# Peptides against a protein of PDB entry 7RZF: the designs that were tried, part 164

Target 1, 358 residues: chain A of PDB entry 7RZF
Amino acid sequence: PFQEEHLKQLYKIVPIKDIRNLYVTFPIPDLQKYYKSNPGHYLGHLIGHEGPGSLLSELKSKGWVNTLVGGQKEGARGFMFFIINVDLTEEGLLHVEDIILHMFQYIQKLRAEGPQEWVFQECKDLNAVAFRFKDKERPRGYTSKIAGILHYYPLEEVLTAEYLLEEFRPDLIEMVLDKLRPENVRVAIVSKSFEGKTDRTEEWYGTQYKQEAIPDEVIKKWQNADLNGKFKLPTKNEFIPTNFEILPLEKEATPYPALIKDTAMSKLWFKQDDKFFLPKACLNFEFFSPFAYVDPLHCNMAYLYLELLKDSLNEYAYAAELAGLSYDLQNTIYGMYLSVKGYNDKQPILLKKIIEKM
Target 2, 358 residues: chain A of PDB entry 7RZF as posed
Amino acid sequence: PFQEEHLKQLYKIVPIKDIRNLYVTFPIPDLQKYYKSNPGHYLGHLIGHEGPGSLLSELKSKGWVNTLVGGQKEGARGFMFFIINVDLTEEGLLHVEDIILHMFQYIQKLRAEGPQEWVFQELKDLNAVAFRFKDKERPRGYTSKIAGILHYYPLEEVLTAEYLLEEFRPDLIEMVLDKLRPENVRVAIVSKSFEGKTDRTEEWYGTQYKQEAIPDEVIKKWQNADLNGKFKLPTKNEFIPTNFEILPLEKEATPYPALIKDTAMSKLWFKQDDKFFLPKANLNFEFFSPFAYVDPLHSNMAYLYLELLKDSLNEYAYAAELAGLSYDLQNTIYGMYLSVKGYNDKQPILLKKIIEKM

## One batch from the design tools (peptide; made by RFdiffusion4, then SolubleMPNN)

Design b2_p18_7_s1 (from b2_p18_7, 9 letters changed)
Fold by OpenDDE base, seed 4:
Structure b2_p18_7_s1 (fold): chain B 358 residues (1-358), chain A 18 residues (1-18)
Amino acid sequence: as target 1 above (358 residues)
Amino acid sequence: DEERFFLDLVRELEPLLL
């Protein structure tokens, strides 16, 4: 276990590649025995969330961070790490202290709200979907993965242990959340801007780095992280599929799309899947407007309209993606194109939201 | 222990650092 002297450390690391990354790391207890509740996954889901009121949303709005990942990682025997990793912009590299402050503000928000059973249920449902529709891994990779997992899980649970959540354990969530404190932090910043400013070399890969103690004033600033009113828990993900029923093949099923509706205002083609038998659909809409590209003004208005529409839908993009739904909106010379893809169960909900914003 | 963490971090970063 890390001693107090190993905590509150800052590492400045020189990469070979032109990358800017921040790693905020916390030592946590070994959670392997709690795989059925996976409190680290619960926290990783919330801290790594990309929706409105998320940590990433705020950091991205400031132009400091492009991407964020949060989760547990295996450490040495008897402990793990919880890691928050962000991709930094050039501006974000100048604001690392404030980025970490926002991380602690979000963590403080999670403490204030407490563990939410509905969030656990969403994680459970998402993992169940991921497991059920897991693509066939390459046999060699699968065998190697299973062999590794056998060291950690009972044989009977090896196939499911990574995916199946069974037990809501708010006590364990709170226990892990209590370890996510400034006094337990280890920070690594990866940037070429540290070239020529390092004093150590890592023995295995020759990575140049500098180690510094984080100033007590900075630790205190993070310890005094308030509740930032911009941070909110996610709303319930309404796009998570629950119905996976596959309709039987129609007797008149054609190998190509059949015209099933022909009106003055609309044509509808339908092709039932006869190959994959997945509870997925692709909805494609082409909208025709005689005015869309009549002149440069109308063209620009059509472009602006679609950009505004995309922006207005951005609040749903992440939740849809997590649930295995996607949408695409494109300008065409005749109007616009809309595509909705993924699990069919909640596609009508996403489609309705798109139409309501149109 | 610090060296081991740094090694674990570097190993994690290896695909990005190499």
Scores: peptide ipSAE 0.023, ipTM 0.690, DockQ to the pose 0.272
Fold by OpenDDE base, seed 2:
Structure b2_p18_7_s1 (fold): chain B 358 residues (1-358), chain A 18 residues (1-18)
Amino acid sequence: as target 1 above (358 residues)
Amino acid sequence: DEERFFLDLVRELEPLLL
């Protein structure tokens, strides 16, 4: 168990690679026994969220952070870590205290909103999808993984325990949130900028580092983190598939796309999947405009239009990705190209959102 | 890949993060 002397520490670490990373870590109880509720996954999903009003969205808007990961990690026996890791920009490296302040503001927002059963349900549904469509692991890797998991789970649950959420436990979510406090923080900053400023060497890898106590004034600043009105819980992910029915092959299914609609304004080609038999589809749209490439001005306007359209769709990109959907928009010499790929069930919803922004 | 890099880096940092 971490004693008070091990908390409120800052590590400045010199990497071998040219990387800039911030690790904000919290010792938490061993949550393994709570795998059916997985409160650390719930919190990791929210803290690591990339949508509007997320922690990452705000930090990225300031130009301080490129990527963010939040989640639990196994520690030594009897405890775990909750870790928030960010990839820092050069500017972000100068604003680490403020980045961590924003982390605590987001955590405070999660406390203020309280545990949300609908968020748990989304995590459950996403994990169920991931489990159902998990690629076949290599037998040796899979057996070794199972053997490792057998130390933690009953034999009957070992295949599903990592993926299947069963119990909404708001009490456990709150318990973990209560550990995500400035008084329990361990901070590691990884940057080459600390070269020649370190006084210790790690025994195993020879990593150069400096350890410092975080000043009490900084801890107090983080403890007094207010509610930042820019932080919001994510909206419900409308793209999560619920129907996985695979339609039978048509008797007249051709190996090539067939023209199924031909009108003055549109042609539609269709090919049924005869190979993969997955509840997935690829929708490809080519839009033709006589004005798209008529002159350099119209070409630039069409480019600008598409960039603005892409920007307006960014709010859906992460939610779609989590749900196993993707879209792409490209300028063509004739107009534009749109593709929508992934699970077929919610593709019409994503397509509608795209069309509504056009 | 990022998750794996995170896991590898955290393994490298495990002695410092623990």
Scores: peptide ipSAE 0.021, ipTM 0.619, DockQ to the pose 0.119
Fold by OpenDDE base, seed 1:
Structure b2_p18_7_s1 (fold): chain B 358 residues (1-358), chain A 18 residues (1-18)
Amino acid sequence: as target 1 above (358 residues)
Amino acid sequence: DEERFFLDLVRELEPLLL
C-alpha cells in the first residue's frame, strides 16, 4: 500500500518518441474478488465515455486532449490502480492542472448522481454481446490468457468471468469513487518538453524523469472541484442489440445479390448470409445526384454538406460503436455513399438517426 | 514501491515510448 509520502507525486518523463501523455493514477484495493460486480469497469465506462457531457467531450472542446482512456489496471500484490490516461495536445500540455481539475469535477458529478443500475445493466448487456460474438482468438494467445485467468477465477467461470457482470454493487462503486481523490493521486506527464529538465534516470530503460511533490495549493484546488454543469451522465444507449435471432436461409437464396426492387427512383439488391450465420447486416446506400460533381462549386458544397452531416452525427457515433454498429459516409463522383454495418437489430434506429440529420 | 510503480508505468509506456 502506498504511504502518504508516495501520494500526491508528479512525474515528468522524457519519451523517446514525440508523444504527449498524461496519466492520472489512483491506488485502489484489489478488486479481483469483486469480478461479478466489477466496479472499476463501471467507473471506467463512465469516465472513459465519449458522448455528450463526457469528460473527453469537454477536454476536446478546449483543444487540450485528443483521446481519453479510463479504467482499472493490475498493480502489485494486493492493490490495483485506477488510471485516467489522456493524449495531450501541445496546448493541453500547458493546462495539465486544469485538465485534472476537470477530471475531479467529473468524478464529483459521479458521486453526486450516485451509482446507476441502468448503467450497470448496459455494461452487462455490452459484455454479454461481446462474449457471445467474440471472434475466435488465436489458440496460443487464448490459452496463455486463460492460463493467467485461472489464477483468479474458478475453473467453471474462467471462460466467462471477464464478461460476466452479475451483481450490481453500488457500495463497491462508491468505495472505488472514494479512492479517486486528489489526496490519493499520482500524476505522470510524458513529453519531450522535459528534456534537459530531469534529475533522475530509470535503471531499466534509461528513461529520464523528474519527481516532484504536487503543491498543497494544487491539491486543495482539486479537492474543491465544484460541479461543472457541462458534465452529464450519458443517455441510455439505444443501439445495444437485444434480438439475436438468425433468420432461416430462404429456399431461393442466391450466392450473389439478387435484385429485389427495381423502380425509376431506386434499385435494391439483397443477399442473405449463407456463410457466417451472425445476427449482423451490411446496409449500403448509393445516392445519385446529377449536381454532385457538375462543377467545382457543387463539388465543394457536396463535400461541405457531408462534413457537416458527419459532425451532426458525432453524438451517436460512440454509442453506436460501443453497441457494435458503425456507419460510413463518403462523397462519390455521382453523389453520396452511406454504409451501416454491425448487429442487425438496432440498425434501423441508427439509419433513422442518419436520415433525420440529412 | 515508488520505483516499482514508476517501472510499471514505464513498462506500460514502453510500447508507447519505444
Scores: peptide ipSAE 0.025, ipTM 0.653, DockQ to the pose 0.334
Fold by OpenDDE base, seed 3:
Structure b2_p18_7_s1 (fold): chain B 358 residues (1-358), chain A 18 residues (1-18)
Amino acid sequence: as target 1 above (358 residues)
Amino acid sequence: DEERFFLDLVRELEPLLL
């Protein structure tokens, strides 16, 4: 375990590639024995969430961060790390202290709200879907993976242990949250901007870095992180599929889309899946307007309309993606194109959200 | 790959930075 001298450290690292990354790392206990509850996954799901009121949404709104990943990683023997990693903008590189303050504000929000069983249930359901529809792994890679994890899991559970959550353990969530404190932080900033400003070289890869103690005043600022009213727990994910029934192949199933509806204002083609037999569908909509490309003004208005529509739907994009749904909106020379893909069960919900914003 | 490498580097540096 890290001693106090190893905590509250800042590392400035020079990359080979032109990347800007921030790593905020916390030493945590070994959670491997708690795989059935996986409190690190629960926290990673919330900290890494991309929806409204998330850490990432706020940091993006500031122009400081492009992407965010949160989760547990294996450490040395007897401990793990919880890591929050962000891709920094050029502006974000100047605001690292404030970015980390926002991280602690979000963590403080999680403490204030306490563990939520419904969030655990969503994680459980998402993992169950991911397990059920997991692609066939290559036998050699899979065998090697299984052989590696046999040391950690009972033989009967080894195939499922990484995916199936079984136990809601709020005590373990709180225990991990209690380790996510400024006094336990290690910070690494990766940027070419530190070139010529380093004083150490790593022995294995020759990576140039500088190590600094984080000032006590900065630690105190992070310790006094208030509840930022912009941070909210995510809403329930309405897009998580629950019905996976596959309808039988129709006797008149055609190898090509058949016209099943023809009206003055609409045509509908349908093709049943005859190959994959998955509880998935692809919905494609072409909208035709004689005004879409009649002149440059209408063309720009149609473009602006879709950009505004996409922006208005961004609140659902991440929740849909997590649930294995996607949508696409494109301008066409004739109007617009909409595609909705993924698990068929909740596609009507996503489609309704799209239509309500149109 | 390289983000994994730097995550691995930070992960590898973490023991070395101890």
Scores: peptide ipSAE 0.023, ipTM 0.640, DockQ to the pose 0.080; fails the geometry check

Design b2_p18_7_s2 (from b2_p18_7, 8 letters changed)
Fold by OpenDDE base, seed 3:
Structure b2_p18_7_s2 (fold): chain B 358 residues (1-358), chain A 18 residues (1-18)
Amino acid sequence: as target 1 above (358 residues)
Amino acid sequence: DEERLLLDLVRENEPLLE
């Protein structure tokens, strides 16, 4: 385990690629034995959440971060890491201390709210869906993976252990959350801006870096992280499918889309799945407007409209994606194209939200 | 590769990760 001398360290690393990344790392106990509750996944789900009131949403709003990933990672024997990784903007690179402050504010919010069983249930349901509808893997790769994980899981559970949650363990969530403190932090900043400002070279890859202690005053600022009122727990994910019924093939199922509705204002084509037999659908809408491409002004207005519409739908995009739903909106020379794809059960909910924003 | 690099950097600089 890391000794105190290894904690509260900042690494400035020069990458080969033109990237800007921040890694905030915490040593945590080995959680492998708790795979049935997976408290690290619970925390990773919340910390890595992209919805309104999330850490990422706030950091994006400031222009500091593009993407965020949170989760557990394997360490050495007998311990793991919890890592929060962000892709930094150029501006974000100047605000690393403040970014990390916001991370601790969000973590403090999680402490204040305590473990939520409904969040665990959503994780359980999402993972169950992912397991049930998992794509076929290449046999060789899959066999090698399974052989590797047989060292960690009972034979009877080896196929399910990475997916199926069984136990809500608020005590373990709190235990991991208690390790996510400024006194336990290791920070790495990856940027070409550190070129010529390093004093060490890594042995294996020749990576140039500088190591420095994080000032006690900075640690204290992070320790005194207040509750930021912008941070909220996510709302319940309304897009999680619960019905996986596959309708029987129609007797007159055509190999091609059939016109099932023809009106003055709309045509509807339908093709039943006769091949995959998944509880999924693809809804494609083409909207026609004589104004969409009549002149450059209207074309730009149609473009702007779509960008504003997409922006207004961002609050749902992540929750839909987690639930295996996606949408696409595109301008066409004739108007607009909308696609909704994924599990059919909650597609009407997503579609309704899209139409309400239109 | 970058995560590996950082982990490797962390491992190399901390013999206690063995």
Scores: peptide ipSAE 0.009, ipTM 0.457, DockQ to the pose 0.070; fails the geometry check
Fold by OpenDDE base, seed 2:
Structure b2_p18_7_s2 (fold): chain B 358 residues (1-358), chain A 18 residues (1-18)
Amino acid sequence: as target 1 above (358 residues)
Amino acid sequence: DEERLLLDLVRENEPLLE
């Protein structure tokens, strides 16, 4: 267990690779016994969210961060860590204090809103989908993994314990959230910019680092993090599949796409899945325009149009991805290509949103 | 414990640090 002397520390670490990372770490109690509620996963889902009003969205808008991951990690026996990890831009490396301030502003927003049962339900549903449709792992690796987790879970639950959420525990969410405070923080900055500015060497790998106490004024600044009006809880993920029915193979199913609609304005080909038998579909649309590639001006306008369209769809991209949906938009010499892939149940919703933005 | 945390950070980043 970390003592008070181990808290409020800043580590400046020199990497071998040219990377810029920030790790904001909080010691938390051992949550293993609470695997059925998994409060750390709930918080990781929100803190690591990439949608509008998320922590990452704001930090990206400032040009400080490329990626963000939030979640619990195993520690030593009897404690865990909650870690917020970001990939820093060159500019972000200059604004680490402000980045961490934004983290605490988002955490403060989570405190103000309180635990949300609907968010837990989404996590539960997403994990259930992931469990149900997980790929087959290599037997040796899988057996070794299962053998490892047998120490943590009852034998009857060992296959499901990492996925199946059963209990909404707002008390545990609040308990973990109460540990995510500036007085409990450990900060690590990984950058080559610290080369020649370190005074310690790690014993096992020879990693050069410097350890410093975070100034009390900085801790106070983070403790006084206000509510930033740019931070919002995510909206409900409407793309989470609920229907997993696999339709029986048609007797006349062809091994190649059949033309099922032929009109002056559209042709539609269909092929039923005869191999995988998954509740998934691939929708591919080719749009033809005689103006798309008629001259350099129109070509550039078509390109700009797609870039703007993609930008306008960013609000759905992450939510769709979490739900196992994806889309792709490309310029072609004939016009535009659109693909929508993943679980078939909510594809019409995503497709409708794309078409409405077009 | 500090060395262990640093080690854990280094280990987790082994693919990133190597």
Scores: peptide ipSAE 0.008, ipTM 0.447, DockQ to the pose 0.293
Fold by OpenDDE base, seed 4:
Structure b2_p18_7_s2 (fold): chain B 358 residues (1-358), chain A 18 residues (1-18)
Amino acid sequence: as target 1 above (358 residues)
Amino acid sequence: DEERLLLDLVRENEPLLE
């Protein structure tokens, strides 16, 4: 385990690629034995959430961060890390201390709200869906992966251990949250801006870096992270599928889309899946407007409309994506194209949300 | 690769647990 001297350290790292990343790392106990509850996944799901009131949403709103990933990673034997990784903007690189403050404010929000069984249930359901409908992997890669994880899981559970959650353990969630403290932090900033400002070279890859102690004043600032009223727990994900019923193949099923509705205002083509037999659908809508492409002004207005529509739908995009739903909105020379894809159960909900924003 | 690098940097700074 890291000793106290290895904590509260800042690493400034020079990348080979032109990237700007921040890694905020916390040593945590080995959670491998708790794979049935997976408290690190619970916290990673919340900290890495992209919805309204999330850490990422706030950091994006400030123009400091593009992407955020949170989760547990394997360490050496007997311990793990919880890592929050963000892609920094140029402006974000100047505000690393404030970004980390926001991380601790969000963590403090999680402490204040306490473990939520419904969030665990959503994680459980999402993972169960992912397991059940997992795509076929290349046999060689899959076998090698399974052989590797056999060291960690019972043979009977090796296929399910990474996916199936069984136990809500609020005590373990709180235990991990208790490790996500400023006194237990290791920070790495990756940026070319540190070129020529480093004093060490990593032995294996020749990576140039500088190690510094984080000032006590900065640690105290993070320790005094208050509740930021902008941070909220996510709402329940309404897009998580619960019905996986596959309708029987119609006797008159055609290999091509059949016209099932023909009106002056709409045509509907339908093709039943005769190959994959998945509880998924693809809904495609072509909207026609004689004004969409009449002149450059109308074209630009139609474009702007779709961009605004997409922006207004961003609040649902992440939750839909997590649930295996996606949408696409495009301008066409005839008007607008909308596609909704994924599990069919909650597609009507997503479609309704899209239509309500239109 | 960079995640590995940071993890490796973290590992290199891990005291060899005897």
Scores: peptide ipSAE 0.008, ipTM 0.435, DockQ to the pose 0.060
Fold by OpenDDE base, seed 5:
Structure b2_p18_7_s2 (fold): chain B 358 residues (1-358), chain A 18 residues (1-18)
Amino acid sequence: as target 1 above (358 residues)
Amino acid sequence: DEERLLLDLVRENEPLLE
């Protein structure tokens, strides 16, 4: 386990590739025995959330961060890490202290709200869906993976242990959250801007780095992180499927889409799935407008319209993606193309939201 | 060992460091 001397450290690392990354790492207890509740996944889901009021949304709005990943990672024997990893912009590289302050403000928000059973339930449901409809893996890779995880899970649970949540454990969530403190932090900044400013070399790969103690004043600043009113828990994910019924194949099912509706304003083709038998659908809409490509001005206006529409839908994109739904919007020479794909149960909800923003 | 662990964690998370 990390001793106090190994905490509150800053590492400046020179990459080979032109990348800018920030790793904020916390040592945590070994949570392997708690796989049925998976408190690290709960926290990773919230800290790594991309919806309105999320950590990423705020950091992205400031132009400091492009992407964010939060979660637990295996460490050495007897402990794990909780890591928040962000892709830094050039501007973000200048604001690392403030980025980390925002991380602690979000963590403080999680403490203030306390563990939410509904969030756990969503994680449980999402993981159950992922397990139930998991794609076929290559047998060799799959068997090797299973053989590896047999060391961690009972044989009877080895197939389900990584996916199926069973127990809401607010005590364990709070325990992990209590380890996410400034006094327990290890920070790594990866940037080519540190080239020629390092004093150490890693023995295995020759990576150049510099280690520095984080100043006590900075630690204290992070310890005094107030509640930031911009941070909010996510809303309930309305796109999580609950109905997985597969309709029987119709006797007259055609191998190609059949025209099932023909009107002056619309044509509808339908093809039932005769191959995969999944509770999924693909909805494809072609909108025709005589104005879409009439001249360069209208073409550019149609493009701008779709870009604005996509931007306005960004609030739903992440929640839909988590739930196994996706949409695509494209300009065509005839007008606009919309596709909605994924689990069919909540597609009408997503489609309605898209149409309401249009 | 802990410095190595941190650097290894960075590398494992970002194979692009290589």
Scores: peptide ipSAE 0.016, ipTM 0.505, DockQ to the pose 0.469; fails the geometry check

